# Peptides against a protein of PDB entry 3VZA, part 97

Target 1, 98 residues: chain A of PDB entry 3VZA
Amino acid sequence: RVERLCKSKELFEERLGLEIRRIHNEQLQFIFRHIDHKDPDKPYMFTLSINEQGDYEVTSCTPPLDCISEFQLKVRETNNFSAFIANIRKAFTALSFK
Target 2, 62 residues: chain B of PDB entry 3VZA
Amino acid sequence: AAYVTQLYYKISRIDWDYEVEPARIKGIHYGPDIAQPINMDSSHHSRCFISDYLWSLVPTAW

## One batch from the design tools (peptide; made by RFdiffusion4, then SolubleMPNN)

Design b2_p20_5_s4 (from b2_p20_5, 11 letters changed)
Fold by OpenDDE base, seed 2:
Structure b2_p20_5_s4 (fold): chain B 98 residues (1-98), chain C 62 residues (1-62), chain A 20 residues (1-20)
Amino acid sequence: as target 1 above (98 residues)
Amino acid sequence: as target 2 above (62 residues)
Amino acid sequence: REALDATDVLELLRQILTAP
């Protein structure tokens, strides 16, 4: 049922603090919240596309992460998308403590 | 929202129990070796703690 | 090593990106 799907999405968004939305030019925007315990609503985000070669491509990252290029390489090598997203969140978390 | 919810599952490996009270965070995390139940009272934790905890269930090894 | 569900995730993302 559509209602269950909507509820599921809302539960994921709230509980994981992760919003996923499609934006222009065939990109996905991943918005993390609940990163900074002192400012839970502060967004940490990146955008993702699939290039002509079929590879994951990070098109933006705000705030910027030094490790994002390495993570892009890793996900292309391993295709472990779960680890990719989790590591980005981990990196954003580390950044929030600086 | 079917594709997006599927993506959330691919990322988190969490399946929620949708038939519980809103304050109850109940579900199952499917790890590589064993499935672990999730059962939390959200009123006892901050939003950040809950998110951090759930993300801690997701392996970061490539 | 590639994840077992690599193709599935990629196809899923394509569906999200191209869905009406």
Scores: peptide ipSAE 0.660, ipTM 0.946, DockQ to the pose 0.434
Fold by OpenDDE base, seed 4:
Structure b2_p20_5_s4 (fold): chain B 98 residues (1-98), chain C 62 residues (1-62), chain A 20 residues (1-20)
Amino acid sequence: as target 1 above (98 residues)
Amino acid sequence: as target 2 above (62 residues)
Amino acid sequence: REALDATDVLELLRQILTAP
């Protein structure tokens, strides 16, 4: 089972171009790659924590997204975490064309 | 890796077929209404195209 | 509108964030 789980993680990382890391201060780092077709390995990333109120909190976003604060609000309202991540990727994709 | 893989599923709603050859991207996307099979030959596509395609399966409606 | 598995996701994230 462990071997299968490891393989699963690797498949997700490569196929979705999304790496998830736990970093310092109880944060998760979401690293998107495969965004820029001309530079597939260029990372687009944000970090996430759960604040003292139990709410999702974006602690950083690189490159910055104007919409990230709105997305944080939306995910707190809807609790649709999937849409949250997908919309961030969509925004990064749009940014890569600018 | 159990929690992280579960998180990937919560995000993407994709379940991979882990028993196929590495070049075959095979799985199932579980949308809110219906399940859609995924079956791609990775050698026929760029990494970016594959990722874009898979993410296109994930609804962005809040 | 709330996601049906909202609590599950939150708990999952907490597990990841606090796991040894």
Scores: peptide ipSAE 0.659, ipTM 0.945, DockQ to the pose 0.452
Fold by OpenDDE base, seed 5:
Structure b2_p20_5_s4 (fold): chain B 98 residues (1-98), chain C 62 residues (1-62), chain A 20 residues (1-20)
Amino acid sequence: as target 1 above (98 residues)
Amino acid sequence: as target 2 above (62 residues)
Amino acid sequence: REALDATDVLELLRQILTAP
């Protein structure tokens, strides 16, 4: 099972171009790659925590996204975490064309 | 890794077929309506295209 | 509007964030 779990994680990382790391201060780092077709390994990332109120909180975003605060509001309202992540990737993709 | 893989599923709604050859991207996407098969030859596509395609399966409606 | 598995996702994230 351990081998399968490792394989599963690797498949998701490579195929989705999304790496998920736990970092300091109880935060998750989401690292998107495969965004820029000219530079597939260029990372686009944000960090996430659960604040004292139990709400999703974006603690950083690199490069910055104008829409990230709105997305944080939306995910708190809808609890649609999948759409939250997908919309962030969509925003990073749009940013890569600027 | 168990929690992280579960998180990937919650995000993407994709379940991979782990028994196929590495070059075959095979699985099932479980959308809100009908489950759709995924079956790609990775050697025929760029990494960026593959990722873009897979993410296109994920609804962005809140 | 809330996702049906909202509690599951939140708990999952908590587990990832706090797991040893």
Scores: peptide ipSAE 0.659, ipTM 0.946, DockQ to the pose 0.418; fails the geometry check
Fold by OpenDDE base, seed 1:
Structure b2_p20_5_s4 (fold): chain B 98 residues (1-98), chain C 62 residues (1-62), chain A 20 residues (1-20)
Amino acid sequence: as target 1 above (98 residues)
Amino acid sequence: as target 2 above (62 residues)
Amino acid sequence: REALDATDVLELLRQILTAP
């Protein structure tokens, strides 16, 4: 089972171009790659925590996204975490064309 | 790894077929309507195309 | 409008954040 789980994680990382890591101060780091077709290894990332109120809180975003605060509001309202992550990737993709 | 893999599923709604050769990307996407099969030869596509395609399966409506 | 698995995702994230 452990081997299968490790393989699953690796497949998701490579195929989605998304790495998820726990970092200091009880935060999760989401690292997107495969965004820029001209530079597939260029990382686009944000960090996330759960604040004292139990709400999703974006603690950093690199490169910065103007829409990240709106997305944080939307995910708090809808609790649609899947759409939250997908919209962030969409925004990073749009940024890569600028 | 168990929790992280569960998180990947919650995000993507994709379940992989782990019994196929490495070059074959095979699985099922469980969308809000009907389940859709994924079956593609990775050697025919760039990594960016593959990722873009898979993410295109994920709804962005809040 | 809340997602059906909202509680599950939040709990999952908490497990990831607090697990040894």
Scores: peptide ipSAE 0.660, ipTM 0.946, DockQ to the pose 0.419

Design b2_p20_6_s1 (from b2_p20_6, 8 letters changed)
Fold by OpenDDE base, seed 3:
Structure b2_p20_6_s1 (fold): chain B 98 residues (1-98), chain C 62 residues (1-62), chain A 20 residues (1-20)
Amino acid sequence: as target 1 above (98 residues)
Amino acid sequence: as target 2 above (62 residues)
Amino acid sequence: RPELEELDKEDVFELLKKIL
């Protein structure tokens, strides 16, 4: 099972171009790659925490996304975490064309 | 690894087939209504295309 | 399949505490 889990993580990282890290102050860092077809290794990142009120909070976003605050509101309202992550990637993708 | 893989699954709804050769991207995407197979030859596509394709399977409706 | 359940806020909270 351990071997399978490790392989699973590696497959997700490579195939989705998404790395997930735990960082200081109880945050998760989401690092998207494979966004810019001209520069596949260019990272697009955001960090996430659960604040004292128990709400999702985006603590950083690099590069900045105009829509990130709206997405934070949406995920708080819907609790659709999958759509939250997917929409952020979609937004980063759109940004890469600007 | 168990927790991060759980998170990946919760995000993507993809379950990989771990018994195929590395060049074969094979798995199942579980949508709300149906499950659809994933079966790609990685040598035929760029890393970006593969990622874009897989993410296209993930609904963005809130 | 138990993992087909939606990930709720509590699940994410637990993952934040336990992941990696």
Scores: peptide ipSAE 0.079, ipTM 0.910, DockQ to the pose 0.457
Fold by OpenDDE base, seed 5:
Structure b2_p20_6_s1 (fold): chain B 98 residues (1-98), chain C 62 residues (1-62), chain A 20 residues (1-20)
Amino acid sequence: as target 1 above (98 residues)
Amino acid sequence: as target 2 above (62 residues)
Amino acid sequence: RPELEELDKEDVFELLKKIL
């Protein structure tokens, strides 16, 4: 049922502090919150697309992460999307401490 | 909505219990070896702590 | 949402299908 799906989405968004949006030009936007404990609503974002070769491509990252290119390579090699997202969050968390 | 919830499951491997009171964070995390229950009182923790804890359940090994 | 109205539903489906 639609209402249960809506509830599920809301629970994930709040509890994981992760919003997933479909945006123009065939992209997904991932917005992390609850990263900075002093500013829980501060967003940490990246956008993702599938390029013409069929590979994952990070099209933007705000704030920028030095490791994002390596993570893009890793997810292409392993196809472990879960680890990809989790490692990005870990990197954003580390960045928030500096 | 169905596709988005599928993405959340693929990322987190968490299945929520939708029948409990809103203040109760209850579900199951399905790890590669075992399934672990989640059962938290949201009033006892900050939003950031809850998120950090749940993400700590997600393996980062490639 | 304005962004969703600009997206082709089939393109979104294929993108999500690749991730899943």
Scores: peptide ipSAE 0.192, ipTM 0.918, DockQ to the pose 0.054
Fold by OpenDDE base, seed 4:
Structure b2_p20_6_s1 (fold): chain B 98 residues (1-98), chain C 62 residues (1-62), chain A 20 residues (1-20)
Amino acid sequence: as target 1 above (98 residues)
Amino acid sequence: as target 2 above (62 residues)
Amino acid sequence: RPELEELDKEDVFELLKKIL
Protein backbone atom coordinates (compact mmCIF):
# COMPACT_ATOMS: atom_id res chain seq x y z
CA ARG B 1 0.00 0.00 0.00
CA VAL B 2 2.81 2.41 0.85
CA GLU B 3 4.48 1.65 -2.44
CA ARG B 4 1.23 2.30 -4.27
CA LEU B 5 0.72 5.60 -2.49
CA CYS B 6 4.24 6.75 -3.31
CA LYS B 7 3.80 5.85 -6.96
CA SER B 8 0.44 7.59 -7.10
CA LYS B 9 1.87 10.77 -5.61
CA GLU B 10 4.73 10.80 -8.09
CA LEU B 11 2.34 10.33 -10.99
CA PHE B 12 0.17 13.22 -9.85
CA GLU B 13 3.16 15.48 -9.31
CA GLU B 14 4.65 14.84 -12.73
CA ARG B 15 1.48 14.65 -14.79
CA LEU B 16 -0.45 17.49 -13.20
CA GLY B 17 2.66 19.53 -12.59
CA LEU B 18 1.42 20.10 -9.06
CA GLU B 19 3.39 19.50 -5.89
CA ILE B 20 1.67 19.72 -2.52
CA ARG B 21 3.80 20.29 0.57
CA ARG B 22 2.99 20.60 4.22
CA ILE B 23 4.91 23.56 5.56
CA HIS B 24 5.33 25.40 8.84
CA ASN B 25 2.45 26.96 10.77
CA GLU B 26 -0.15 24.44 9.59
CA GLN B 27 -0.10 25.45 5.94
CA LEU B 28 -0.17 23.69 2.60
CA GLN B 29 2.00 24.88 -0.25
CA PHE B 30 0.76 24.25 -3.77
CA ILE B 31 3.49 24.48 -6.40
CA PHE B 32 2.47 24.50 -10.04
CA ARG B 33 4.94 23.77 -12.79
CA HIS B 34 4.46 23.08 -16.48
CA ILE B 35 2.65 26.43 -16.72
CA ASP B 36 5.04 28.30 -19.00
CA HIS B 37 5.76 26.24 -22.09
CA LYS B 38 8.95 28.22 -22.60
CA ASP B 39 10.09 27.47 -19.05
CA PRO B 40 8.32 24.32 -17.83
CA ASP B 41 10.16 24.21 -14.51
CA LYS B 42 9.23 27.75 -13.49
CA PRO B 43 7.18 27.48 -10.29
CA TYR B 44 3.88 29.23 -9.63
CA MET B 45 2.78 28.75 -6.07
CA PHE B 46 0.44 29.68 -3.26
CA THR B 47 0.05 28.69 0.37
CA LEU B 48 -3.18 27.87 2.14
CA SER B 49 -4.35 27.51 5.71
CA ILE B 50 -7.58 27.25 7.64
CA ASN B 51 -7.85 30.32 9.82
CA GLU B 52 -9.24 30.70 13.32
CA GLN B 53 -12.75 31.15 11.95
CA GLY B 54 -12.45 27.87 10.10
CA ASP B 55 -12.24 29.47 6.66
CA TYR B 56 -9.89 28.81 3.78
CA GLU B 57 -7.21 31.47 3.73
CA VAL B 58 -4.55 32.04 1.10
CA THR B 59 -1.48 33.13 3.03
CA SER B 60 0.80 33.80 0.05
CA CYS B 61 0.74 33.75 -3.73
CA THR B 62 3.83 33.94 -5.93
CA PRO B 63 3.53 35.49 -8.39
CA PRO B 64 0.61 37.58 -7.10
CA LEU B 65 -2.83 37.07 -8.62
CA ASP B 66 -5.40 39.85 -8.73
CA CYS B 67 -8.17 37.26 -8.63
CA ILE B 68 -6.97 35.31 -5.61
CA SER B 69 -9.16 37.20 -3.12
CA GLU B 70 -12.25 36.54 -5.21
CA PHE B 71 -11.35 32.87 -5.50
CA GLN B 72 -10.91 32.68 -1.75
CA LEU B 73 -14.41 34.07 -1.35
CA LYS B 74 -15.81 31.64 -3.90
CA VAL B 75 -14.30 28.56 -2.31
CA ARG B 76 -15.61 29.64 1.08
CA GLU B 77 -19.09 29.97 -0.39
CA THR B 78 -19.13 26.81 -2.51
CA ASN B 79 -16.55 24.56 -0.86
CA ASN B 80 -15.64 23.57 -4.43
CA PHE B 81 -11.97 23.06 -3.76
CA SER B 82 -11.40 21.41 -7.12
CA ALA B 83 -12.63 24.47 -8.98
CA PHE B 84 -10.58 26.62 -6.63
CA ILE B 85 -7.32 24.90 -7.54
CA ALA B 86 -8.20 24.66 -11.23
CA ASN B 87 -9.08 28.34 -11.45
CA ILE B 88 -5.83 29.31 -9.76
CA ARG B 89 -3.91 27.27 -12.32
CA LYS B 90 -5.92 28.91 -15.08
CA ALA B 91 -5.03 32.32 -13.68
CA PHE B 92 -1.34 31.44 -13.43
CA THR B 93 -1.47 30.24 -17.02
CA ALA B 94 -2.95 33.53 -18.15
CA LEU B 95 -0.30 35.39 -16.19
CA SER B 96 2.48 33.42 -17.87
CA PHE B 97 1.56 35.01 -21.19
CA LYS B 98 2.42 38.37 -19.57
CA ALA C 1 1.01 10.54 2.60
CA ALA C 2 -2.33 8.85 2.05
CA TYR C 3 -4.20 12.06 2.71
CA VAL C 4 -2.18 13.97 0.12
CA THR C 5 -2.95 11.41 -2.58
CA GLN C 6 -6.58 11.58 -1.55
CA LEU C 7 -6.40 15.34 -1.93
CA TYR C 8 -5.01 14.94 -5.44
CA TYR C 9 -8.04 12.83 -6.25
CA LYS C 10 -10.44 15.33 -4.69
CA ILE C 11 -8.85 18.05 -6.83
CA SER C 12 -8.48 16.25 -10.15
CA ARG C 13 -10.99 13.37 -9.92
CA ILE C 14 -8.37 11.26 -11.69
CA ASP C 15 -7.65 7.65 -10.82
CA TRP C 16 -4.34 6.47 -12.29
CA ASP C 17 -3.50 3.06 -13.60
CA TYR C 18 -0.09 2.87 -11.97
CA GLU C 19 0.73 -0.63 -13.20
CA VAL C 20 1.43 0.32 -16.82
CA GLU C 21 4.81 1.32 -18.22
CA PRO C 22 5.94 4.85 -17.34
CA ALA C 23 5.58 6.10 -20.89
CA ARG C 24 1.86 5.30 -20.88
CA ILE C 25 -0.42 7.76 -19.11
CA LYS C 26 -3.50 5.74 -18.29
CA GLY C 27 -6.33 6.49 -15.94
CA ILE C 28 -9.92 7.57 -15.56
CA HIS C 29 -11.28 11.05 -14.98
CA TYR C 30 -14.57 11.02 -13.14
CA GLY C 31 -16.63 13.97 -14.27
CA PRO C 32 -20.01 14.87 -12.86
CA ASP C 33 -21.84 13.19 -15.72
CA ILE C 34 -19.35 10.85 -17.40
CA ALA C 35 -16.21 8.91 -16.67
CA GLN C 36 -13.61 9.67 -19.31
CA PRO C 37 -10.67 7.37 -19.98
CA ILE C 38 -7.17 8.78 -20.14
CA ASN C 39 -4.72 7.01 -22.41
CA MET C 40 -1.72 8.92 -23.72
CA ASP C 41 1.76 8.14 -24.96
CA SER C 42 3.89 10.58 -22.99
CA SER C 43 6.72 10.35 -25.51
CA HIS C 44 4.52 12.10 -28.05
CA HIS C 45 3.76 15.16 -25.93
CA SER C 46 5.52 17.81 -23.91
CA ARG C 47 5.16 17.90 -20.16
CA CYS C 48 3.27 21.17 -20.46
CA PHE C 49 0.84 19.78 -23.00
CA ILE C 50 0.12 16.77 -20.83
CA SER C 51 -0.51 18.91 -17.77
CA ASP C 52 -2.65 21.39 -19.70
CA TYR C 53 -4.72 18.57 -21.12
CA LEU C 54 -5.30 16.89 -17.79
CA TRP C 55 -6.25 20.16 -16.12
CA SER C 56 -8.66 20.87 -18.97
CA LEU C 57 -10.66 17.91 -17.69
CA VAL C 58 -11.24 19.64 -14.36
CA PRO C 59 -14.34 21.87 -14.29
CA THR C 60 -13.80 25.48 -13.30
CA ALA C 61 -17.44 26.33 -12.63
CA TRP C 62 -18.01 27.10 -8.97
CA ARG A 1 -13.55 1.27 -6.47
CA PRO A 2 -14.93 1.30 -2.96
CA GLU A 3 -12.11 3.55 -1.79
CA LEU A 4 -13.09 6.22 -4.29
CA GLU A 5 -16.75 5.94 -3.40
CA GLU A 6 -15.95 6.64 0.22
CA LEU A 7 -13.64 9.47 -0.75
CA ASP A 8 -16.41 11.02 -2.85
CA LYS A 9 -18.56 11.18 0.27
CA GLU A 10 -15.91 12.91 2.36
CA ASP A 11 -15.96 16.68 2.62
CA VAL A 12 -12.76 18.13 1.23
CA PHE A 13 -12.67 20.56 4.14
CA GLU A 14 -12.48 17.66 6.58
CA LEU A 15 -9.74 16.06 4.51
CA LEU A 16 -7.74 19.27 4.57
CA LYS A 17 -8.06 19.49 8.33
CA LYS A 18 -6.53 16.03 8.54
CA ILE A 19 -3.56 17.20 6.49
CA LEU A 20 -2.94 20.62 8.07
Scores: peptide ipSAE 0.771, ipTM 0.962, DockQ to the pose 0.868
Fold by OpenDDE base, seed 1:
Structure b2_p20_6_s1 (fold): chain B 98 residues (1-98), chain C 62 residues (1-62), chain A 20 residues (1-20)
Amino acid sequence: as target 1 above (98 residues)
Amino acid sequence: as target 2 above (62 residues)
Amino acid sequence: RPELEELDKEDVFELLKKIL
């Protein structure tokens, strides 16, 4: 079981190009790669916490996304976390073409 | 690892087949209405293409 | 595989507290 869990994480990281880390101050860091086809290892990342009001809060985004505040509002309204992450990746992808 | 793998599943809705060769990307994507098999030869695609394809399976509607 | 519930704030909380 432990072996499978470790392998599962590795497969998701490589195949989705998404790494998820717990970082200081009760935050999650999401690191996307495989965004820029010309630079597959270039990271696109954001950090997330739950604030004192219990709401999802994006605490950083690199590179910055002009739509991130809208997405934060949407995930608070819908609680659709899957769509939240997928839309962020889509936005990073669009940004990579600029 | 259990927590993060659960998160990956909740985000992607993909369940991998762990018994195939590393070059074979095999699994199932569970959409809202249907389950879609995944079966790719990674040697025939770039890493970026594979990731883009897999993410294309994830609905973006709020 | 049984379908899991949508990710909620409690799930995120648990992740924040317990993932490596």
Scores: peptide ipSAE 0.076, ipTM 0.911, DockQ to the pose 0.406

Design b2_p20_6_s2 (from b2_p20_6, 9 letters changed)
Fold by OpenDDE base, seed 1:
Structure b2_p20_6_s2 (fold): chain B 98 residues (1-98), chain C 62 residues (1-62), chain A 20 residues (1-20)
Amino acid sequence: as target 1 above (98 residues)
Amino acid sequence: as target 2 above (62 residues)
Amino acid sequence: RAELEALDKEDVLELLKKIL
């Protein structure tokens, strides 16, 4: 099972171009690659925590996204974490064309 | 790795086929109404294309 | 359908707290 789990993680990282890391102060870092077709390894990232109220909180976003605050509101309202991540990737993709 | 892979599944709703050759991207995407097979040759596409395609399977409606 | 259950905060908390 351990071997399968390790392989699974690597497959997701490469195929989705998404790395998920636990970082300091009880945060998750989401690192998107494969966004810019001209620079596939260029990272687009944000960090996330759960605050004292139990709500999702974006603690950083690089590069910055104008829509990130709205997405934070939406995920709090809907609890649709999948859509949250997918919309962020969509926004990063749009940003890569500017 | 168990928890992160669980999170990947919760995000993407993709379950991989782990028994195929490395160049074959095979699995199933589970949508709310239908399961769709994934089966593509990675050697025929860029990494960006592959990722874009897979993410296109994930609904963005809140 | 178990495979379509929504992600809850416990899934995130497990990653934040239990991977050490």
Scores: peptide ipSAE 0.257, ipTM 0.925, DockQ to the pose 0.386
Fold by OpenDDE base, seed 2:
Formats: sequence, structure tokens, C-alpha cells
Structure b2_p20_6_s2 (fold): chain B 98 residues (1-98), chain C 62 residues (1-62), chain A 20 residues (1-20)
Amino acid sequence: as target 1 above (98 residues)
Amino acid sequence: as target 2 above (62 residues)
Amino acid sequence: RAELEALDKEDVLELLKKIL
């Protein structure tokens, strides 16, 4: 099972171009790659925590996204974490064309 | 890795066939209404295309 | 359908507090 889980994680990382890391102060770091077709290894990332109120909170976003605050509101309202991550990737993708 | 893979599934709704050779991207995407197979030859596509395609399977409606 | 869209925050909390 351990081998399967490790392989599964690696498959997700490579195929989705998404790395998920636990970092200091009880945060998750989401690192997107494969966004810019001209520079596939360029990272687009944000960090996330659950605040004192129990709500998702974006603690950083690099590069910055104008829509990130709205997305934070949306995920709090809908609890649709999948759409939250997918929309962030979509926004990073749009940003990569500028 | 159980917790992170669980999160990956919660995000993507993809279940990989991990026993297939690396060049074959094989799995199942579970949408809200239907399940669709994934079966790609990675040698025929760029990494960016593959990722874009897989993410296109994930609904963005809130 | 809502179950497919929603994520249990416990899943995130477990990841935050346990080994990846």
C-alpha cells in the first residue's frame, strides 16, 4: 500500500503539475507547474490555512491574483474545494498569457 | 502519502491505474454524473498539454 | 452531487497535522 500511495502521489504531481506541501504554521502550499507552455517548470503557487474561525484562508499567492480574494469567499460559501483549486489554476493560466 | 493522495482525489476526482507503464496515462475521472476513462500515450503530448487536459476535466462551477 | 463538490475540512486538517 505504501508503494502504491507513493506512486500515486508522484503520478498526480507529474500529470496534474501540482505539488502539495505542508509548511510552517499549519499551512499547505500548492505549487502549480505546467502552466506556461513556454516555461513548463515555472511555479505558480499559493498557501492556504484554516483560520481561527475554521475558514479557508489564502495566506500567500505568487504571482498575485486579483481574483484570489473572491475565490476565497466562494470556497467559504460553497465548500467546493475542487472548484477552488481548479479556478486558481485557470486564473494562473490566464495570467501566463500576459 | 495517504492524506495527500486523498486530497488529490478530492480535487481532481481522478483514480489512476498505477500498475500501467509510465508512458501510459490511464485512469478514471469521476464526474458528478458520469465516470470517464482516461487513456493517453504520454509520448504523444507535452507535459503542459497533459496537465491542461486533465484539469479540463475538473468542473470550475462553484 | 454536493458530496462530490464538497471537501471535508477534516481531510485538510489531517494533512496539515500529519505526514504527507
Scores: peptide ipSAE 0.254, ipTM 0.925, DockQ to the pose 0.302
Fold by OpenDDE base, seed 4:
Structure b2_p20_6_s2 (fold): chain B 98 residues (1-98), chain C 62 residues (1-62), chain A 20 residues (1-20)
Amino acid sequence: as target 1 above (98 residues)
Amino acid sequence: as target 2 above (62 residues)
Amino acid sequence: RAELEALDKEDVLELLKKIL
C-alpha cells in the first residue's frame, strides 16, 4: 500500500504539474509547473494556511495574482477547494502569456 | 503519502490506474454528473499539454 | 444533491499536522 501511495503521488506530481509541500509555520505550499510551454519547469506557487478563525488564508503567491484575494473570498464562501486550486492554475496560465 | 494523495484526489477528482506501463496515462476523472476515462500515450504529448488537458477536466465554477 | 464530497478543512489540517 505504501508503494502504491508513493507511486500515486509521483503520478499526480508529474501529470498535474503540481507539487504539494508542508512548510514552516503550518502552511501548505502549492507549486505549479508545466504552466509556461516555453519554460515547463518554471514554478508558479502559493502558500496556504488555516488562520485562527478557521478560514483559508493565502500567505504568499509567486508570481503575484491580482485575483488571489477574490479567490480566497470565494473559497471561504463556497468551500469549493477544487475550484479554488483550478482557478489559481488558470490565473497563472493567463499570466504566463504576458 | 496517504494524506497528500487524498488531497490530490479531492482537488482533481482523478483516480489513476498506476499498474499500467509508465508511458500510459490511464485513469478516471469523476465529475459531478459524469465520469470520464483518461487514456493517453504520454510519448505523444508534451508535459505541458498533458497537464493542461488534465486540468481542463476540473470544473472552475464556484 | 451534489454527488461529490467536498474537501473539508480537516483534510487540509491533516496535511499540516502530518508528514506528507
Scores: peptide ipSAE 0.257, ipTM 0.924, DockQ to the pose 0.293
Fold by OpenDDE base, seed 3:
Structure b2_p20_6_s2 (fold): chain B 98 residues (1-98), chain C 62 residues (1-62), chain A 20 residues (1-20)
Amino acid sequence: as target 1 above (98 residues)
Amino acid sequence: as target 2 above (62 residues)
Amino acid sequence: RAELEALDKEDVLELLKKIL
């Protein structure tokens, strides 16, 4: 049911503090919140596409992460998208303490 | 919404229980070895704590 | 474990198709 799917999305957004958007030029935007406990609504974001070679490509990261290029390599090698997203969140979390 | 919820499941491996009151965070996290129940009272925790806890269930090993 | 957490790129592509 459409209503259940909408509710599901809302639950994931609130509970995980992760919003997923479709944006221009065939990209997905991942917006993390609830990272900084002092500022729970502060967004930490990256955008993702699948390039012409069929590979995941991070097209932006705000704030920037030194490890994002390595994570892009890892997800291409392992296809572990879950670990990819989780590691990015971990990196954003670490950054919030600096 | 079907595709995005599918993506959320693929990322988190969490399946929510949609039949409970809004203040109850109830579901199941499916790991490679064991399925763990989630059952929290959201009124007892901050939004950040809840998110951190749920993400802690997601393996980060590549 | 890798299979459990792996994502089919088609799952991502289906979302991207909705942009067009």
Scores: peptide ipSAE 0.249, ipTM 0.923, DockQ to the pose 0.255

Design b2_p20_6_s3 (from b2_p20_6, 7 letters changed)
Fold by OpenDDE base, seed 1:
Parts: structure tokens; C-alpha cells; sequence
Structure b2_p20_6_s3 (fold): chain B 98 residues (1-98), chain C 62 residues (1-62), chain A 20 residues (1-20)
């Protein structure tokens, strides 16, 4: 049902503070909010693609994360996409305290 | 929106209860070992707290 | 069921395909 799907997306966006968008050049944009408790609407984002080798590739990260390259390696090794996203959010959270 | 909602579920392993009032955050988180109910009154918490809590349910071990 | 399976690249690829 289209109605349910739309509602589901909105609930996930608000409750997880995560927006997922399709953007140019065959990429996904992940936008985290609700990271900084002092500024809940401040976005923390990264973009992702599948490269020619079929591997996950982070194409941008704003603000930059020192650990993003390691996480890209980990997700390629483990294929644990859930942990990948969760760890990125964790890293953004840590960054917000600095 | 089917594929994006599928992705949300694959990431979070949360299934929402869509029949409750908007102020009620109700659902089920499916962990690797046990399913855990979610039942929160959103009016009692900040948006950041709610998100932090829900993400805390998602394992970060690779 | 498929919903209980680990996320595979196809789940991501399907979203990417919708860009085209």
C-alpha cells in the first residue's frame, strides 16, 4: 500500500533522524539529524555509491570522519551494512561533542 | 518508497506499529537473539533522545 | 524470509537504479 509506505518512510525519517535520498551520478545520500542535542536539525551526511568493482564506495562525508575509510573497508569485508550505518552515526555523534 | 523503507528496515530492524496515535512510538526491534518491543511517549523525550535510543538498539559489531 | 536476511548489495542497487 502506497499510503503505508509513505507513512513508514516518514516515521523512519523522523524517529531515526535519517533521511535517505537518491542523488546524481547513481549515489545515495544519507543525512543524519538529531545528532547534536544543541542543534537537532544540524545535518551530518555522507554519500555512497557502488563502484565498477561492485564495492561500496563513500564519495563524500560532511563533516569529514577520520574513520570513514576504515568503515568502508569493514563493510566491504563483512557486508554488514547495518553496522556500517550505525557506526557512522556513532562517529558523527562523537564528533558533535568536540 | 518501497525500496527505501526496505532499506530502513534492513538497517534498523525496526517494524513500526502504524495504528497508534502519532505521539506514541510503538514497534518491534528484531535483534539477532530476541525481539524487543518499542513503546515510547514522544512527548516525554527530545527528538535527539528518541533517535539516540533507537539507534542504541542497532548493533555496531561488524 | 527475505526480510530476515542480511542486507545485500541488491537492496542498495535497487535504490540506485531508480535514479535512472
Amino acid sequence: as target 1 above (98 residues)
Amino acid sequence: as target 2 above (62 residues)
Amino acid sequence: SAELEELDKEDVIELLKKIL
Scores: peptide ipSAE 0.296, ipTM 0.927, DockQ to the pose 0.308
Fold by OpenDDE base, seed 5:
Structure b2_p20_6_s3 (fold): chain B 98 residues (1-98), chain C 62 residues (1-62), chain A 20 residues (1-20)
Amino acid sequence: as target 1 above (98 residues)
Amino acid sequence: as target 2 above (62 residues)
Amino acid sequence: SAELEELDKEDVIELLKKIL
């Protein structure tokens, strides 16, 4: 099972171009690559925590996204975490063309 | 890596076929309507195209 | 929202508290 889990993680990281890390202060770091077709290794990332109220909170976003606060509100309202991540990626993709 | 792979599945709803050659991107996407197979030859596509395609399977409607 | 079972916050919390 350990072997399969390691392989699964590697496949998701490469194929989705998304790395998920647990970092200091009880945060998750989401690192998107494969966003810029001219620079596939360029990272687009944000960090996430659960605040004292138990709500999702974006603690950083690099590069910054104007829509990130709205997405944070949306995921709190809907609990649709999948759409949350997918919309962030879409926003990063749009930003990569600027 | 159990929890992170679980999170990947919860995000993408993709289940990979782990018994195929590395160049074959094969799996199943379990969308809300119908499950659809994934079957790509990675040698025919860029990494960015592959990622874009797979993410296109993930609904963005809240 | 998605018709599929949504991600449980516990899934995120467990990842935050446990080894990946």
Scores: peptide ipSAE 0.305, ipTM 0.928, DockQ to the pose 0.288
Fold by OpenDDE base, seed 4:
Structure b2_p20_6_s3 (fold): chain B 98 residues (1-98), chain C 62 residues (1-62), chain A 20 residues (1-20)
Amino acid sequence: as target 1 above (98 residues)
Amino acid sequence: as target 2 above (62 residues)
Amino acid sequence: SAELEELDKEDVIELLKKIL
């Protein structure tokens, strides 16, 4: 089972181009790759925590996204975490064309 | 970790078929209404194309 | 899948708290 879980993680990381790391101060770092077709390994990332009120809180975003605050609001309203992550990736993709 | 793989599922709604050859990207995407199969030969596509395609399966409507 | 059914029921925030 451990081997399957390890394989599963690796498959998701490679196929989605999304790495998820636990970092200091009870945060998760989401690292997107495969965004820029001309530079597939270029990372686009944000960090996330659950604040004292129990709400999603984006603690950093690199490169910065104008829409990230709105997305944080939307995910708090809808609790649609899947759409939250997907929209962030979409925004990073759009940014990569600039 | 198990929880991280669970999170990947919560994000993507994809369940991989882990018993196929490494070059085969096979699984099921569970959409809000219907499930769709995934079955790709990774050797025929770039990493970016594969990722873009898989993410295109994930709804962005809030 | 019973496992996926249970995951579908779980709140993402609760899952995140388990990871954080």
Scores: peptide ipSAE 0.764, ipTM 0.961, DockQ to the pose 0.904
Fold by OpenDDE base, seed 3:
Structure b2_p20_6_s3 (fold): chain B 98 residues (1-98), chain C 62 residues (1-62), chain A 20 residues (1-20)
Amino acid sequence: as target 1 above (98 residues)
Amino acid sequence: as target 2 above (62 residues)
Amino acid sequence: SAELEELDKEDVIELLKKIL
């Protein structure tokens, strides 16, 4: 049901601190919050598309992550999308301590 | 909303219990070996702690 | 269950393009 799906989305957004949006040019925007315990609403985000070759492509990352290109390579190799997202959050978390 | 919720599940492997009161964070995390219950009182934790905990359930091994 | 399957690119494409 539509109401159930809406509730599900809201629960995931709040509990995981992750918002997923479809944005222009066939991209997904992933917005992490609850990263910085001193500023829980501070967003950490990246955008993702599937390029013409059919590969996952990170089109932006804010703040920038040194490891993002490596993660893009890893997800292409493994197709482990879950680990991809989790590792990005882990990297953002590490960055928040600097 | 169906597609994004599917994506959330594919990422987190968490299935929420939608029948409990809002203050109760209840669900199941499906790992590769075992299903682990989630049952937290949100009033006892910060939003950041809750998120960190839930994400800690998600494997990072490629 | 299809819900328990690994994520594939089609899952992402469906969200991006609302094909289905």
Scores: peptide ipSAE 0.285, ipTM 0.926, DockQ to the pose 0.360

